# Ledger of designs, part 14: peptides against a protein of PDB entry 3KDP

Target 1, 230 residues: chain A of PDB entry 3KDP
Amino acid sequence: PFLIFIIANIPLPLGTVTILCIDLGTDMVPAISLAYEQAESDIMKRQPRNPKTDKLVNEQLISMAYGQIGMIQALGGFFTYFVILAENGFLPIHLLGLRVNWDDRWINDVEDSYGQQWTYEQRKIVEFTCHTPFFVTIVVVQWADLVICKTRRNSVFQQGMKNKILIFGLFEETALAAFLSYCPGMGVALRMYPLKPTWWFCAFPYSLLIFVYDEVRKLIIRRRPGGWVE

## One batch from the design tools (peptide; made by RFdiffusion4, then SolubleMPNN)

Design b1_p9_4_s3 (from b1_p9_4, 7 letters changed)
Fold by OpenDDE base, seed 3:
Structure b1_p9_4_s3 (fold): chain B 230 residues (1-230), chain A 9 residues (1-9)
Amino acid sequence: as target 1 above (230 residues)
Amino acid sequence: DLVEEFLKL
């Protein structure tokens, strides 16, 4: 989010404090829960890792986590961001380069895509209104991400949902996200204004996309072991 | 605000 904010000079999609709430709040219990996942049924058929040559974090894992899934997550968040701004009169093309004027407190006549003028305070309300739905979008997409991380090769349907700690993690991150989104004072403390309940559903297509994408990937790996997709 | 100062960096 912040990289695109700097490169494209768009209004800030997600606050730094909100990012910390993701990294330190919502993601910790889910990440720990993966340590308690049941071994895949075929683990004993795999060769042992050579600790001298084989990295725990390899290029394939980095490519999957950051290059594929992370990009889909970012797209989901930005989609939500652009939809909210468009509903408030700012079309995506109009946001490019707008940051300079957007963040200037002395400019109170910034025009939207329809010629409506926005005061600094009105713009900041809209900006902070974007932070919460972006955050929630990340959490909803993380549901799929966590579930797909249960296995490297087996389908989730083969592995099952037996990890109670993972299920607890999904509940915990969702409850924390709801708390951070709706607790009084979060608008001041975290610059997270309350979101309409409908915004929780905005990420569902992306969450489903991640899930389907990974299940298809795993299916290909199972059918063609040692392929470039592995 | 500490957040605004951090965002100015």
Scores: peptide ipSAE 0.009, ipTM 0.537, DockQ to the pose 0.030
Fold by OpenDDE base, seed 1:
Structure b1_p9_4_s3 (fold): chain B 230 residues (1-230), chain A 9 residues (1-9)
Amino acid sequence: as target 1 above (230 residues)
Amino acid sequence: DLVEEFLKL
């Protein structure tokens, strides 16, 4: 998100405090829950990893996590961001290069795509209105990320949802996201304004896409061992 | 304020 903010000079899509709430709030319990996941049913049929030659985190895992899934997550967040700004009169093309004027507190006549003038305060309200839905979008796609991380090769349908701590983690991150989104004073404290309940559903297509993508990937790996998709 | 300060960097 921050790279696109710099390159495109758009209004800030996700605040620093909101990023900290993801990294330190919503992600920790889910990540820890994976330590309690049951081994895949075929684990005893696999050769042991050589700890001297085989990296635990390899290029394939980095490519999957950051190059593929991370890009889908970023697209989901930015989609939500652009939709909210468009609903408030700022079309995506108009946002390019707007940051300098957007962040200037002395400019109170920034025009939207329809010629409406926006004060600094009004612009900051709409910016902070984007932060919460972006955050919630990340949490919703993280549901899919956590579920797909249960297995490397087997389908989630083969593994099942028996890890009660993982299920608790999904509820915890969702409850925390709801708390941060709707608790009074969060707009002042965290610059996270309350979002309409409909924004929770904006991320669902991306969460489903991640899930389907990974299940298809795992299916290909099972059918064609040693392929480039591993 | 902290974000504005960080964005000025």
Scores: peptide ipSAE 0.008, ipTM 0.507, DockQ to the pose 0.030; fails the geometry check
Fold by OpenDDE base, seed 2:
Structure b1_p9_4_s3 (fold): chain B 230 residues (1-230), chain A 9 residues (1-9)
Amino acid sequence: as target 1 above (230 residues)
Amino acid sequence: DLVEEFLKL
């Protein structure tokens, strides 16, 4: 999000405070819960890794976690961001390079895609209106990410949902997201304005995409051990 | 305000 903000010079899609709420709030309990996950059923049937050649974290794992899955997360967030701005008169193409004028408090006549002029205060309200739905979109996508992280090779359907701490983490992050989105005063305290309940559903296609993608990947690995997908 | 100042850098 921040890299695209700099490169494309668009209005800020996700605030610093919302990023901190993700990294320190919603993600902590889910991440810790993975330490309590049961070993995959075939772990004792696999040969021990060679500690000299086989890294615990390899380039393939980094590519999956940050490259592929992280990109789908970012796309989900940006989709929500662009939809909100488009509903307020700012089409995606018009946002390119707009940041300089958007963030200037002395410019009170920034035009939208339809020629309507927006004051600095009006623009900041719309910007902060994007932060909460972007945050919620990340949380909804993280449901799928957490579930797929339960296993490296086996299907989630083979592993099951036996980790009570992981289940608690999913409820905790969702409850925290709802609290931060709807509690009175969050707009002032965190610049997180309340969202319509319909915005929770904007992320569902991306969450499903991540889940299906990873299950297909794992299926290929099980059918073709030692393939390029591992 | 601090975030705005940091984003101006």
Scores: peptide ipSAE 0.008, ipTM 0.463, DockQ to the pose 0.028
Fold by OpenDDE base, seed 5:
Structure b1_p9_4_s3 (fold): chain B 230 residues (1-230), chain A 9 residues (1-9)
Amino acid sequence: as target 1 above (230 residues)
Amino acid sequence: DLVEEFLKL
């Protein structure tokens, strides 16, 4: 989010506080829960890694985490951001380069895509109205990310949802996201304004896409062992 | 105040 904010000079899509709430709040328990996942049923049929050549964190894992899944997460968040701004009169093309005037407190006549003028206060309300839905979008896609991380090769349907700590993590991150989004005073404390419940559903297609993508990937690995997808 | 200053960064 911050890189696109700099490169495109768009209004800030996700605040620093909301990023910290993801990294230190919603992701922590889910990540720890993976340590308690059961081994895949076929793990003993695989050859051991070569400790000299095979890294625990390899280019393929980085590519999957940041280059594939992370990009789908970012797309989900930015989709929500652009939809909210478009509903408020700011089309995506109009946001390019707008940051300088958007963040200037002395400019109270910033025009939207329809010629409506926006005061600094009104613009900041809209900006902070984007932060919470972006945050919630990340949490919703993280459900899929966590579930797909249960296995490397087997389908989640083969592995099942037996890890009670992981299930607890999914509920915890969701409850925390709801708390941060709707608790009175969060707008003042964290600049997280409450979101309409409908915004929770905007991320569902992306969460489903992540899940389907990974299941298809795993299916290909099972059918074609030793391929570039493994 | 500290949060507000941090958010101005």
Scores: peptide ipSAE 0.008, ipTM 0.523, DockQ to the pose 0.036

Design b1_p9_4_s4 (from b1_p9_4, 6 letters changed)
Fold by OpenDDE base, seed 4:
Structure b1_p9_4_s4 (fold): chain B 230 residues (1-230), chain A 9 residues (1-9)
Amino acid sequence: as target 1 above (230 residues)
Amino acid sequence: DLVEEMLAK
């Protein structure tokens, strides 16, 4: 999000505080919960990894986590961001290069795509209104990400949802997301303005996409061991 | 703002 903010010079899609809430709040407990995940049913049937050559975190895993899943997460967040701004009169094309004027408190006549002028305060309200749905979008996508991270090879349907700590983590991150989204004062404290409940559903297609993508990937791995998708 | 204020101290 921040990279696109810098490269495209768009209004800030996700605040630093919201990023910290993701990294330290919503993601930490779920990530720790994976340490308690049951071994894959076929793990003892696999050859042991060579600890000298087979890294726990390899380039393929990094590519999957950051290059593929992380990109889908970012796309989901940006989709939500662009939809909200479009609903407020700022079409995506108009946002390109707008950051400089957007962030200038002395410019109170920034025009939207329809010629409506926006004061600095109004612009910051809509910006902070975008932060919460972007954050929630990430959390909803994190549901799928966490679930797919349960296994490297087995389907979630094969592995099951037996890790109670992981399930608790999903509820915890969702509850935290709801708290941060709807608790009074979050707009002032965290620059996270309340969102309409409908915005929670905006991320669902991306969550589903991640889930389906990973299940298909794992299916290919199971059918074609040693393939490039492993 | 609150977190930024806390980090600024």
Scores: peptide ipSAE 0.009, ipTM 0.407, DockQ to the pose 0.030
Fold by OpenDDE base, seed 5:
Structure b1_p9_4_s4 (fold): chain B 230 residues (1-230), chain A 9 residues (1-9)
Amino acid sequence: as target 1 above (230 residues)
Amino acid sequence: DLVEEMLAK
């Protein structure tokens, strides 16, 4: 979000406070829950790794976690951001280069894509209205991300959902997201304005995409061991 | 990780 914010000079899609809420709030319990995941059923049938050549964290794992999955998460968030702004009269192309005027408190006549003028206060309300749905979008996408992290090779359907701590983590992060989104005073304290319930569903296609992508990846690994997809 | 997350987001 910050790279696009800097390069495209668009209104800030996700605040620093919301990022901290993700890192310190919603992600911690789910991440810890993975330590309690059961071993995959085929672990004893796999060849041992070569400790001299095979790292526990390899470039393929990093590429998958940060490159592929991370990009899909970001796309989900930005999709939500652009939809909200478009519903408020700001089409994506109009947002390019708008940040300078958007953030200027002395400019109260910033025009949207339809010629409507927006005061500074109105612009900040719609901006902060984007932050909460962006945050929620990340949480919804994280559901799929956490679930796919249960296994490296086996399907989630083969592994099952027996990790009660992981299930608790999914509920905890969702409850926390709802609390931060709807608790009175969060708009002032965290600049997280309440969102319509419909925005929770905006990320579902991306969550599904991540899940399907990883299941297909794992299927390929099972059929063709030692491939570049592993 | 936090910085990368901030930059990616």
Scores: peptide ipSAE 0.011, ipTM 0.431, DockQ to the pose 0.027; fails the geometry check
Fold by OpenDDE base, seed 2:
Structure b1_p9_4_s4 (fold): chain B 230 residues (1-230), chain A 9 residues (1-9)
Amino acid sequence: as target 1 above (230 residues)
Amino acid sequence: DLVEEMLAK
């Protein structure tokens, strides 16, 4: 999100504090929970890895986790961001290069895509209105990401949801997201305005997309062992 | 007022 903020010179889509809440708050417990995941049902049928050639964390796994899934996650967040700004009169194309004027408190006549002038205060309200939905979108997408990380090749339907710690992690991150989104004072403390409950559903298509994408990937791996998708 | 409070932090 921050890279796009700099490159496209758009209004800040996700605040630094919200990023820290994701990295330290919502991601830690779920990540630890993966250490307690049960072995895949077919793991004992596989040949042992060669410790000299086969890395535990290889480039392919990194590419999947931080490349493909990470990009879909970012798209989900930006989708929410662009929808909110568009509903407030700022179309995506109009946001390009707007940051300089957006962040200038002395400019109180920034025009939206429809010619409406926005004061600095009004712009900051809209900006901070984006922070919470973006954060919540990331959490909702993380549900799918965490679930797909349960296995490397087996379907989640084959593996099941037997990891109680992972289930607890999903509830914990959701509860934390709700707390940060709705607790009084979070707007002042974290620049996170209260979220309309309907915005929780904005990320669902992307969460589903990640889930389906990974299940298809795993299906291909099961049908073609040793392929480039593994 | 809320924005000013947010910017003061």
Scores: peptide ipSAE 0.006, ipTM 0.442, DockQ to the pose 0.053
Fold by OpenDDE base, seed 3:
Structure b1_p9_4_s4 (fold): chain B 230 residues (1-230), chain A 9 residues (1-9)
Amino acid sequence: as target 1 above (230 residues)
Amino acid sequence: DLVEEMLAK
C-alpha cells in the first residue's frame, strides 16, 4: 500500500497502525497454526532436503507468497480502496497525484471528479473510511491464503480441514478484524472508521480467485511433476 | 496526527 501511495501520490490507502494490527494481530495465530498441519500423504515419496544446498524458504516459495498471492491480495485491497473513493466522488484517475493537495490542511476546496469541493476534514474522513475496509479485505483474502498454505501439492479437498488450531486461527483473525472495525474509539486510535457490513463481501471474489488459482496450480503439479509451476 | 507521526519514523 505504501509503495503505491508514494509512486502514484494517492491518498493513503492503509494506515501504518492498521498494518501493524495485521502483522501482529490477525496474522499471528494463523501463521503459528501452520506448524500443526498434518503431513501430506505424499511426503514420504519426496526426497529429503539437503540442508547444505536446499533452503527452507526458497525462491519458489517467496515467489508464490509475495509475488503471486501477494499481488492478488494487494489488488483486492486496492479494488476496495478505489471503489470506496469512487462512491465518494473520486474516480481512480483523479486520485493520481492528488496526495499533495489531499494532505494539505490549508486547502479546503479540493474538487472531486464531479466538481464537488471537499474540506480537509471531509477528505480525512473519506481516507480513514478506506482503512477499515482495506484491512477487512486483507483478512478475507488471508482466509484463502491460509487455507491454500495447508498443503504444497495436495488439494485442500484431499487434505481436509482437520487442523483445529488453523480453524481457530481463522475465527480469531475474523473476530479481531470485527473488533478493530466496530469497537468505539478505533477511529481515533487506529484511524479505522466503522465498516458497513457490505464491505466484508467486497474481497470475496479475490479470496475465491486465490483459492481457485492455487487449486489449479496444485492440480497441474500433481499431473505434471517437476513442471515450472512447482 | 498519529499517522503522520508514524510516517515520519
Scores: peptide ipSAE 0.009, ipTM 0.469, DockQ to the pose 0.031

Design b1_p9_5_s1 (from b1_p9_5, 5 letters changed)
Fold by OpenDDE base, seed 3:
Structure b1_p9_5_s1 (fold): chain B 230 residues (1-230), chain A 9 residues (1-9)
Amino acid sequence: as target 1 above (230 residues)
Amino acid sequence: SLVEEALAA
């Protein structure tokens, strides 16, 4: 999110406080919960790793976690961001390079894609209106991410949802997202304005996509061990 | 991968 903000010079899609809420609030318990995940049923059928050459975290795992899944998360967030701004009169093409004028408090006549003028205060309201849906989108996508991270090769349906701490983590991050989105005063305290409940559903296609993608990937790995998909 | 990382970060 922040790199696109810099490169494209678009209005800030996700606030720093909101990022902290993700990194420290929603991600912490789920991440810890993975330490308590049950071993995959096939773990004893694998050769022991060579502790001198084999890393617990390899480049393929990093590429999957930060590359593929991270990209889908970011795309989900940006999709929500662009939809909200478009609903408020700012088409995606119009946002390119707009940041400089958007963040200038002395410019009170920034035009949207339809020629409507926006004051600095109005622009900041719509910007902060994007933060909460972006945050919620990330949380909803993280549900799928956390679930797929339970296993490397087994289907989630084979592994099951037996880790009570992971289940608790999913509830905790969802409850925190709801609290931050709807608790009075969050707009003032965190620059997170209340979210219409419909925005929770905007991320569901992306969560489903991640889940299906990973299940297909794992299926390929099971059918063709040693392939490039591993 | 680089574009993916750039979008994710």
Scores: peptide ipSAE 0.010, ipTM 0.444, DockQ to the pose 0.022
Fold by OpenDDE base, seed 5:
Structure b1_p9_5_s1 (fold): chain B 230 residues (1-230), chain A 9 residues (1-9)
Amino acid sequence: as target 1 above (230 residues)
Amino acid sequence: SLVEEALAA
């Protein structure tokens, strides 16, 4: 988000406090839960790895998990951001280069895509209204990311949801997201303004996309072992 | 994660 904020000069899509809530709040328990995941049912049917060439975590796995999935997460967050701003009169094309005037507190006549003028206070309200939905979008996409990380080769349907700590992590991150989004005073304390419940559903297509993408990847690996998809 | 850092960045 911050790179696109700098490159495109758009209004800030994700606040620093929101980033800290992701890094320290929503991701910690899920990450710890993966340490307690059961071994895949086919682990004893696989050939032993070459200890000189094969790493437990290879660069290809890292690139797929953190590169491709991360890009889908980013797209989900930005989609939510652009939809909210468009509903408030700011079309995506109008946001390009707008940051300079947007962040200037002395300019109270910034026009939207329809010629409506916005005060500094009004602009900051809509900006901070984007931060919470962006955060919630990341959490909803993280549900799919965490679930797909349960296995490397087997389908999640073969592995099942037996890890109680992982299930707890999914509830914890969701409860924290709801708390930060709806608790009175969070707008003042954290600049996280209340989220309309409908925005939780905006991320669902992206979570489904991640899940389907990874299940298809794993299916290809099972059918064609040693391919470029590993 | 590297993704969150890349997103934050």
Scores: peptide ipSAE 0.024, ipTM 0.573, DockQ to the pose 0.028; fails the geometry check
Fold by OpenDDE base, seed 1:
Structure b1_p9_5_s1 (fold): chain B 230 residues (1-230), chain A 9 residues (1-9)
Amino acid sequence: as target 1 above (230 residues)
Amino acid sequence: SLVEEALAA
């Protein structure tokens, strides 16, 4: 998001406060939950890793996590951002290079894609209206990410969801997202304006995509151990 | 976090 914000000079898709809420609120409990996940059914039957040669997090896992899943998460967030702005009259092509005029408090006649003029205050309301859905999109995508990260090889259907801490983490991040989205005063305090309930569903295709992608990946690994997908 | 990397990107 930040790189696209700089390169494309678009209005800020995700605020600093929202990022802090992700890092400190939604990511911590899920991350801890993974530490308490039960081992895969075959892990304890495997030979111990060589601590001198075998890394806990290998390059393949890094590539999968940060390269593939991270890109899908970013796409989900940006999709939500562009949809909200388009619904408010700002088509994606019109946002390119708009940041300078958007952030100028002295310009009160910024035109949307339909020729409607927007005051500085109106623009900031729309900008902050994007922050909450972007955040919620990340949370919904994190549901899939957290679930798929339980195992390296086994399907979620094979391993199950017996980790109560993981279930609690999913509940906590969802409750936090709901609190930040709907609690009075969050718009003033956090620049997170209330979210229409429909925006929770905007992330579902991306969450499903991550889930399906990982299940297919794991299926390939089970069929072809030591393949390029592992 | 994966989210931080995605957000940095």
Scores: peptide ipSAE 0.012, ipTM 0.473, DockQ to the pose 0.029; fails the geometry check
Fold by OpenDDE base, seed 4:
Structure b1_p9_5_s1 (fold): chain B 230 residues (1-230), chain A 9 residues (1-9)
Amino acid sequence: as target 1 above (230 residues)
Amino acid sequence: SLVEEALAA
């Protein structure tokens, strides 16, 4: 989000405080939960790792985790961001380069895509309205990410939801998302204005996409061991 | 890590 904010000069999609809440609040418990995930059914049948040839974290895993899944998560967040801004009169194309005028408190006549003028305060309300749904989108997409991260090769249907700590992590991050989204004072304290419950559904297509993508990937790995998809 | 990348992006 921040890189695109700088490169495209768009209004800030996600605040620093919200980013910290994701990293420290929503990600820590789930990440710890993965350490307690039950081993894959076939892991003990594999040959011991060769430390010279087998990387603990290989380039394919890095590419999948940081390149592919991370990109889908970011796209999900940005989709929600663009939808909210479009519903408020700012089409995506109009947001390009708008940051300079958007963040200038002395400019109170920034026009939207329909010629409506927005004061600085009105713009900041819309911006902060985007932060919460963006955060919620990340959390909903993280549900899929956590579920798929349970295994490297086995389907979720094969591995099951046996890790109680992971299940707890899913509830914890959801509860935190609900707290940050709906608790009074979050708009002032964290610049996270409350969202309509309908905004939770904006992330679902991306969560489903990640789930389907990973299940297909794992299916390919199972059918073609040693392929480029691992 | 995935979330960090999603947030960095």
Scores: peptide ipSAE 0.015, ipTM 0.492, DockQ to the pose 0.030; fails the geometry check

